Peptides against a protein of PDB entry 4PN1. Designs and how they scored, part 47

Target 1, 261 residues: chain A of PDB entry 4PN1
Amino acid sequence: KIEMNFLNKPIVPDTTKVISNFLTHYLITEPVEHVEIEAKLGTLIDLETQNRFEFPVMNETILNPEFNLRTRFESDMTASEHKYLNEFLNQAFRDSQKPGRLPFAYKHTKQVDLFYETEDNSRDKIRVSKNQSDNQVLACVKKRRVADLFLYCPNDAFDIRISISDELPVSMPSGNQQPSLTRLKDRVGYVHQEIKIDLTKTTQNDPVYDTTERHELEVEFGNIADLRDRAQKAKDGMEAPLFRRVQLFMDNVRILRREHS

## One batch from the design tools (peptide; made by RFdiffusion4, then SolubleMPNN)

Design b1_p13_1_s3 (from b1_p13_1, 4 letters changed)
Fold by OpenDDE base, seed 1:
Structure b1_p13_1_s3 (fold): chain B 261 residues (1-261), chain A 13 residues (1-13)
Amino acid sequence: as target 1 above (261 residues)
Amino acid sequence: SIILTPENDPFKV
């Protein structure tokens, strides 16, 4: 007879606990009303060297936000890396359609994001998202970044930023207001077990600078209501449902950040 | 660079 450990019970990784606590804070303790929770693949860059930062650790680690590490996070990748991940996800989609599997769903969206200044000159801009094909308004929101949690991943192609954002629905800007910025987004979203994986190519036209492209991959909790329920249960002493959901989320992130061209 | 969907992926079965 073999047992898992001397308690013969599953054990939760510390990373899962730390992230779960982080999420619980912004879901329950100081709740963000219109919360978005996503992980972006990218690179922690040393501001002095402009290269990927090297921390004295040998595995995935959550950075302590109390320390100013003089780093920035670049939520971008090369076109080649993005293409590889696109092909990888397409294969994962195909494989999930097989009998005995839970299938992926997918959605391809081309949208235009228009950014408007607020009347109060707030730092938070209003974003109007429109469908490129029919100009239908998809959303009008004021997005605020609430908190970030950074994971340094020395053995993987990418580092991770987990972000808590507040996407407040707001009224449309006045018809006479011109956007300060316009972005084109080509996005493919893959959904598996209510975890959403988005590949996004963003094109920005600057009148002064050349057209810039960004290639992003994000992993998002697709069912915030369920996540909030799990977080509430965790606050009430039942942590397992939250831990399981966070573990699922992080395993998907880990799969993706390990893939490279 | 074009984003390929499962529908237009050349390696779809």
Scores: peptide ipSAE 0.032, ipTM 0.661, DockQ to the pose 0.014
Fold by OpenDDE base, seed 5:
Structure b1_p13_1_s3 (fold): chain B 261 residues (1-261), chain A 13 residues (1-13)
Amino acid sequence: as target 1 above (261 residues)
Amino acid sequence: SIILTPENDPFKV
């Protein structure tokens, strides 16, 4: 007879607890109304060396936000890395269509994001997203970054930023306003068990620099209502549903950040 | 870059 441990019960990893608490804060304690919760793959850059941050740890580590580590997070990767992840996800998609599996859903979207200044001199711009095919408005929002949680992942290709954002729906800018910035987004989205995985190629024309491309991978909680419900239950003493959902999310992130060309 | 051509569309048969 073999048991899991001396209690013969599952144990929750500290990473799961820390992230769960972080999410619970912005879902329940100080609730963000139109919350978006995503993890981006990228690199923690040491501002002094301009290289990837080096910290004296040997595994995935949630960085304490109270410490100024003099880092920046670059949510970008090479075209080659992005291509590899796209191929990887396409294969995962195909494999999930097999009998006995839960299938991925897939969506390819091309959109234009138009950014407008606000009349109140707000730091946050209004973003109008339009479908490139028919120019239909997909969204008009003001996005505010609320909080970040950084994971340093020395054994993986990428570090992780988990971000809490508030996507406030707002009225369309007046027809007389010109966008201050335009971005073209080519996005392939995968959804598995209500976790969204997006590969995005962003093209931006800068007045000073040549056309730049950015390659991003994002993992998002696709069912915020369910997540909020789980977080509430956790506050009420039933933590298991939240922990399971966070564990699922993080396992997907862990799979992706280990993949590289 | 992202593989976004019709030739490699996951739903292409």
Scores: peptide ipSAE 0.028, ipTM 0.686, DockQ to the pose 0.014
Fold by OpenDDE base, seed 4:
Structure b1_p13_1_s3 (fold): chain B 261 residues (1-261), chain A 13 residues (1-13)
Amino acid sequence: as target 1 above (261 residues)
Amino acid sequence: SIILTPENDPFKV
């Protein structure tokens, strides 16, 4: 018989605790009403070198947000990397359909996002999302990024940004308003145990500049109500459910960021 | 590039 450790009890890694506390703050302490919680794969870029950030650590490390490391996060990848991840997720989907596994669900969505300036000239734009096929309005929201948590991952292909956002439903812009920006999104969403993994190809048509394409992968908590419940329990002294959910989320992120062509 | 879905993946079993 083998035991987990000398206490024979689960031990929660600091990474899980830190992320859990981060989430709890914006779920419970200062609750964001229409919260979105996602991790994006990308690269921490050193603003001085314009190369990938280097920090004297040897593994996944949450960067302290109180320190300005003079970095930016590039939430993009090459087309080849994106293709590889697409193929990887397709295989994972297929494997999950086998007996004894929990299956992935998937959804392919092609949408257009129209961005509008707000009447108050706030920095937050109104986003109207429409289905490309029938022009049906899918959502009209004002998205505000509330907080970020960065993970430097020296051993992996990608660094991670975990973001807390508020997606406030708002009324449609007036018919006389023109969008300031239009983005086409081709998104494949894979869902496993209520964790969403989205591969997105975004095309932005700029009338002045060349059309730009971005390739993104994001991992999102698909059940915010459950997560909030878990966070509340954590505040009440029962942390295990939250830790387990965060661990699941992070394990999925860790799998994805290790994969590269 | 086109994103392949499980539905349109030529290697779908």
Scores: peptide ipSAE 0.038, ipTM 0.582, DockQ to the pose 0.014
Fold by OpenDDE base, seed 3:
Structure b1_p13_1_s3 (fold): chain B 261 residues (1-261), chain A 13 residues (1-13)
Amino acid sequence: as target 1 above (261 residues)
Amino acid sequence: SIILTPENDPFKV
């Protein structure tokens, strides 16, 4: 008979605990009402070298937000990397349709995001999202970035930013207001066990600068209510459900960040 | 480059 360890009990990785605590804070302790929780693949860039950040660690490491590490996070990837991930996820989708598996769902959306200045001149812009096909309004929100948690992943193709955002539903801007920014989004969303994986190509036309294209991959908790319930249980002393959900999320992230062309 | 869905993936099996 084989045992897992000398206690013969599961042990939670420290990464899972740290992330779980981070999430619990913004789900329960200082709750964000319309919370979005996502992980983006990207690169931690050293502001001094403009190259990928180098930290004296050999594995996945959550960076302490209390320290100014003189980094920026670039949530972009190359078109080739994005294409590879797209193909990878398409294959994962196909494989999940087989008997005995939990299937992926997918959705393809093409939308335009219109950004408007707020009346209060706040830093946060109002985003109106519309379907490109029929111009129907999908959402009108004011998104505020609440917190970030960065994972330096020296052994993987990408580093990770986990972001807590507040997506506050707001009224539509006045009909006379012009958008300050317009972005086209082509997004393929994959959902497995209520974890959302989105591949997004964004195109932005700037009147001064040439058209810029970005390629992003994000992983999102698709069931915030369930996650909040799990976080509450964790605060009440039962951490296992939260840890399991965070572990699932992070395993999906880990799979994706290891994939490269 | 366009984003391919499982539906329109030319390598769909």
Scores: peptide ipSAE 0.079, ipTM 0.695, DockQ to the pose 0.014

Design b1_p13_1_s4 (from b1_p13_1, 4 letters changed)
Fold by OpenDDE base, seed 5:
Structure b1_p13_1_s4 (fold): chain B 261 residues (1-261), chain A 13 residues (1-13)
Amino acid sequence: as target 1 above (261 residues)
Amino acid sequence: SIILTPENDPYKV
């Protein structure tokens, strides 16, 4: 007979605890009402070198937000990397359709995002999302970034930004207002066990710059109500359900950030 | 490049 350890009990990784506490804060302690929780793949750029940040650690490391590391996060990847991830996820989808597996679902969405200035000249813009096919309004929100948690991943192709956002539903801008910015989004969203993985190509026409295309991959908690329930249980002394859900989320992120062309 | 769904992926089994 073998045992897991000298207590014969599972041990929760510290990374899981740190992230769980981070999430619990914005789910329960100072709750964000319309919370979106996502992890984006990208690169921590050292502002001094303009290259990928290098820190003297050898593995996945949550950066302490109390330290100013003079970095920026670039939520982008090359077209080839994005294509590779697209193919990877499509294959993962196919494999999940086999007997004995929990299947992926997917949805392809092409939308245009129209950004409008607010009357109060707020920093946050109103985003109206419309379906490109029929011009139906999908959403009208004011999105506020509440908090970020950065993971430096020296062994992987990408670093990670976990973001807490507040997506406040708001009324449509008046018909006489013109958008200050438009973005075309081509998105495929894959869902597995209520974790959503989005591949997005964004095309933006900038009045100053040429048309730019961005390639993004994000992982989102698809069931916030469940996550909030788990977080509440954690606050009440039962942490295991939250830890398990966070571990699942992070394992999916870890799989994706290791993939590259 | 175009995002490919499992439906239109040429590597679809």
Scores: peptide ipSAE 0.371, ipTM 0.874, DockQ to the pose 0.014; fails the geometry check
Fold by OpenDDE base, seed 3:
Structure b1_p13_1_s4 (fold): chain B 261 residues (1-261), chain A 13 residues (1-13)
Amino acid sequence: as target 1 above (261 residues)
Amino acid sequence: SIILTPENDPYKV
């Protein structure tokens, strides 16, 4: 009989533990009330070379946020890469509709994001998201970036930024207020086992700079309440449920970052 | 570049 190891028990990957601890901090220890947790595909850019950052590691590595590596993260990809991922996810959706599988769901949304200055002149702008077709308000929030965790992935097409944000619901701006910035978003969101995968094309018209188009892919925890419960259990000594959920999330991220045109 | 849903993907089976 073959055993897994000399203990004949499963072992949790170190990456899973590190990410789980990071999430637990902002879910339980210093809880963010309206937390959003997402991973974006992109590239760690070395500010000195303006090329992809080179770190002396050979596999997926979580970068220590205490070190200033003089990098920036570009949460963007080429149109061809984005197209490939779109086709890949569509095929994954189709395959999941087969008997014996857990199915994907998807939703296509074209929205406009309008950004408004706050009365207190805070750095945090109010974002009003509206459906382009009927102008229905989808959301009105103030979003604050709380923390980032970067994964350098030398063997894959993309590096990863895991971000923790606070999305505070707020009242709509006054009817006389004009937006300071407008962004158009074309988004297809896929959901599988309460993990959300969003392909987004963002168009921004800049009066000084030409219209820019961005291509983004993000993976998000779709059930924060469940995740918070799992994190609480982990703090109480039962880590397995949290580890399983984080592993699922990261496996989805790993699948996506390995795919490229 | 146009984002396609599974419904309008030309590779739909």
Scores: peptide ipSAE 0.366, ipTM 0.874, DockQ to the pose 0.014
Fold by OpenDDE base, seed 4:
Structure b1_p13_1_s4 (fold): chain B 261 residues (1-261), chain A 13 residues (1-13)
Amino acid sequence: as target 1 above (261 residues)
Amino acid sequence: SIILTPENDPYKV
């Protein structure tokens, strides 16, 4: 017989606690009503060198947001990296369909995102999302980035940005308004245990500049109500359910960021 | 490049 430690009780990694506290703040303490919580794979870029950020740590490290490290986060990846992740996720999907596993679900969507300026000229734009096939309006929202948490991952292909956003449903822009930006999104979403993994190819047509493509992978909490419930329980002294959910989320992120061609 | 789904993946088993 073996025990997991000298207390024979689970111990929560500090990373899990930090992230859990971060989430709890925006779920419970200062609750965001229409909260979206996602992790994007990308690269922390040193603004001085324009190369990947370097920090004297040897493993996954949450960067303290109170410190200005003179970095930017690029959520883009190469087409080759994106292709590899696509193949990887397809294989994971197939494997999950086998007996004894919890299956992935998937959904392929092609949409057009139209961005409009707000009447008050606020920084936040209104995004109208339409299905490319039938032009059906899928959503009209104003998305506000509330907070970010960055993970520097020196051993992995990607660094991570965890973002808290407020995705407020809003009325459609007036018919006389023209979009300031149009983006085509080709997205395949994989859902496993209510955690959503999205591969997205975004095409932006610029009338002045060349068409640009962006390749992104994001991991999102697919059940915010459950997560909020877990966070509330954590505030009430029962932290285990929240920790377990955050651990699951982070393990999925860790799997993905390690994979590269 | 085109995103390949499980449905259109040529290596789908």
Scores: peptide ipSAE 0.165, ipTM 0.769, DockQ to the pose 0.014
Fold by OpenDDE base, seed 1:
Structure b1_p13_1_s4 (fold): chain B 261 residues (1-261), chain A 13 residues (1-13)
Amino acid sequence: as target 1 above (261 residues)
Amino acid sequence: SIILTPENDPYKV
């Protein structure tokens, strides 16, 4: 017979614990009311070299937010990388439709995001999202970035930013207000076990610098209520459900960040 | 270009 280890009990990776604690803080301890929790694939850039950050570690490493490493995170990727990931996810979708598998759900959305200045001139802008086809209002929110957790992944194509945001529903801007910024979003969404994977191409028209495109891949917790319940249970001493959910989330992220053409 | 094209549509037969 084979046992898991000398205790014959599951052991949780430290990465899972650290992320779980991070999430628990903003779900339970200092709860964000309208929380969005997502991971973005991107690159940690060294501000001094303007190249990918190099840190003396050999594997996936959560960076301590208490230290200023003089980095920025770029969530953009090349069109080629984005296309490759799209093809990869399409294949994963097809494979998941086979008997005995849990299927992906798929959705293609095209929306326009209109950004408006707030009356208080806050840095937080109001975002009105509309469907491009019929201009139906999909959402009107004020998004506040609450916290970030960065994972340096030297062996993979991408580094990771896990972000906690507060998406506060707000009233529509007055009819006399003009948007300060308009962005077109072409998004392909894949959902598997309530984890949402989005490939997004964002187009922004700049009157000075022409049209810019950004290519992003995001992984989001699709069931916040369930996640909050798991986090509460963890605070109450039952950590396993939260750890399992975080492990699932991170395994999906790990699959994606390893894929490169 | 758009993300979803005929060549990379997951519903392509």
Scores: peptide ipSAE 0.020, ipTM 0.571, DockQ to the pose 0.014; fails the geometry check

Design b1_p13_2_s1 (from b1_p13_2 with F2P S9A W12Y)
Fold by OpenDDE base, seed 2:
Structure b1_p13_2_s1 (fold): chain B 261 residues (1-261), chain A 13 residues (1-13)
Amino acid sequence: as target 1 above (261 residues)
Amino acid sequence: SPILTVEQAEKYL
């Protein structure tokens, strides 16, 4: 009989613990009411070199937020990279439909996001999301970025930003208000075990600048209530359920960030 | 088999 280790008990990687603690803080300790938790694939850019950040580590590393590393995160990727990931996920979807697997769910959504200024000229704008096909309102929210956790992934195509956001539902802007910005989003969403994987093409028209197209991949916790329950259990001394969920999330992220065209 | 486009994948829904 083989054993996992000399204790014959599973151990939790530090990455899982750190992320779990990070999530627990914003789920339980200082709870964000309408929390969104997502990881975006992108690139940590060194502001000094304007190249991908280089740090003396050889594997996935959570960057300590206490240090100013003079970096920015670019969540955009090339059209080629995005296409590759789309094809990859399409194949994963097909494979998951086979007997003995848990199937992906799939959804293709085309929406328009209209951004409105707030009366108080706050930094956070009101976002009205509408379905492009029928103009049905999908959401009206004020989204605030609460916290970020960055993972430097030197061996992979992408680095990771895990973000905690607060998506506050708000009333629709008055009919007299004009959007300050309009974005078209073409989103394909894959859901597996309540982990959402979204590929998004965002088109934005700027009157001054050329039309820009952004390509993003995000991984989101699809069941916040369950995650919050797990986090509460962790605070109460039972950490395993949270660790397992975070591990699943991160494994999916790890799969995706390794794929490159 | 060839990789399906997004539109093709929707047929499997």
Scores: peptide ipSAE 0.013, ipTM 0.457, DockQ to the pose 0.014
Fold by OpenDDE base, seed 5:
Structure b1_p13_2_s1 (fold): chain B 261 residues (1-261), chain A 13 residues (1-13)
Amino acid sequence: as target 1 above (261 residues)
Amino acid sequence: SPILTVEQAEKYL
């Protein structure tokens, strides 16, 4: 007979605990009402070198937000990297349709995001999302970034930003208002066990700059109600359900950040 | 290049 350890009990990785505590804060302690929780693949850029940040650690490391490391996060990748991930996820989707597996759900969406200034000249813009095919309004929100947690991943192609956002539903701008910015989004969404993975190509026409295209991959908690319930249980002394869910989320992120062309 | 959908990818299998 073998045992897991000298206590014969599962041990939760510290990374899982740190992230779980981070999430619990914004789910329970200071709850964000319309919370969105996502991880984006990208690169921590050292502002001094303009290259990828280098820190004297050898593995996945959550950066302490109390320290100013003079970095910026670029949630972008090359077209080839994005293409590779697209192919990878398509294959993962296909494989999940096989007997004995839990299947991915899949959705392809082309939308236009229209950004409007607020009457109070707030820093946050109103975003109206419309389906490109029929011009139906998909959402009208005011999104606020609440908090970020950065993971430096020296062994992988990408670093990770976990973000807490508040997506406040708001009324449509008046018909006489013109958008200050428009973005075209081509998005494919893959959902597995209520974890949503989105590949997005964003095209933006800037009046000053040439048309730019951004390639993004994000992983989102698809069931916030369940996550909030798990977080509440954790606050009440039962942490295991939350830890398991966070571990699942992070394992999916880890798979994706290791893939590269 | 545009995003390759699952449906499009299946045509090449």
Scores: peptide ipSAE 0.154, ipTM 0.774, DockQ to the pose 0.014; fails the geometry check
Fold by OpenDDE base, seed 3:
Structure b1_p13_2_s1 (fold): chain B 261 residues (1-261), chain A 13 residues (1-13)
Amino acid sequence: as target 1 above (261 residues)
Amino acid sequence: SPILTVEQAEKYL
């Protein structure tokens, strides 16, 4: 018989452990109540060169957040890359509808996001999301970025930012308030095994600057309750369920970041 | 180019 290793047991990649610990911290240790956990595809930019960051590693690596690497993360891609990923995911959807597979679900949403200043002048803005078709309010939230974890992926088209956010439901702004910013979003979401993959095209009109368009791809944990349960079990000494879920998440991310036009 | 759903893409394939 072939064995996996000299222990004949699965081994968890270090990346999985690091990410799992990161998630556990914000799920259990210092729990974020309305947590959103997502990975964005993008590019780590070296602030000095304005080119993609170069680090002396040859594979996927998590950057230590304790170090200031003088980088910024650009959660954007070219229109062609975005189109390619759109086609790729559409094909993946179709393939998953075949017998013997777990099917994707998808949803197309066109929405407008209206950003409002908070009364307390906090840095966090209130975001009101509305359907473009009927102007129905989809959500009203105050989103706070809690933490980021960056993955440098020298062999892939994209680097990754994993973000922990607190998406707090809040009351609608007063009817007299004008939005400080509006963004149009065209989003298609693909869900497979409760992992959500979103392709988003965002258009922003700036009165001073020309209209800007962003092309984003996000991968999100679709079942936070389950993830929190797994994280709790991990804290209690049973890490396998959490590792499996993180591995699934990361494998999906890895598939996507390797795809390019 | 707009984002295309599976259904939309099928019209162009």
Scores: peptide ipSAE 0.307, ipTM 0.843, DockQ to the pose 0.014
Fold by OpenDDE base, seed 4:
Structure b1_p13_2_s1 (fold): chain B 261 residues (1-261), chain A 13 residues (1-13)
Amino acid sequence: as target 1 above (261 residues)
Amino acid sequence: SPILTVEQAEKYL
């Protein structure tokens, strides 16, 4: 018989605690009503060098948001990297369909996002999402980025940005209003245990500039109600359910950010 | 490059 430690009790990594506290703040303490919580794979870029950020740490590290490290986060990746991740997730999907596993679900969506300026000239734009095939309106929202948490991952192909957003449903723009920006999204979504993994190819047609493509991978909490419940329990002194959910989320992120061609 | 669904990927295997 073996024990996991001298207390024979699970111990929570500090990373899990920090992230859990971060989430709890925006789920419970100062609750965001229509909260979206996602992690994007990308690269922390040093603004001075325009190269990947370097920090004197040897493993996954949450950067303290109180410090300005003069970085930007680029959520883009190369087409080759994106293709590799697509193939990887396809294989993971297939493997999960085997007996004894919890299966992935998947969905392929092609949508167009139309961005509109708000009447009050607020910084946040209204996004109307439509299905490309039938032009059905899928959503009309105003998305506000509330907070970010950055993970520097020196041993992996990608760094991570965890974002808290408020995705407020709003009324459709007036019929005479023209979109300021149009984006085409080709998205393959994989769902495993209510955690969403999305590969997205975004095409932006700029009337002045060349068409640009962006390749993104995001991991999202697919059950916010459950997560909020877990966060509330944590505030009430039972932290284990929240920690387990955050651990699951982060393990999925860790798998993905390690994969490269 | 297009994103391939699982079903689409099977065509290339």
Scores: peptide ipSAE 0.014, ipTM 0.397, DockQ to the pose 0.014

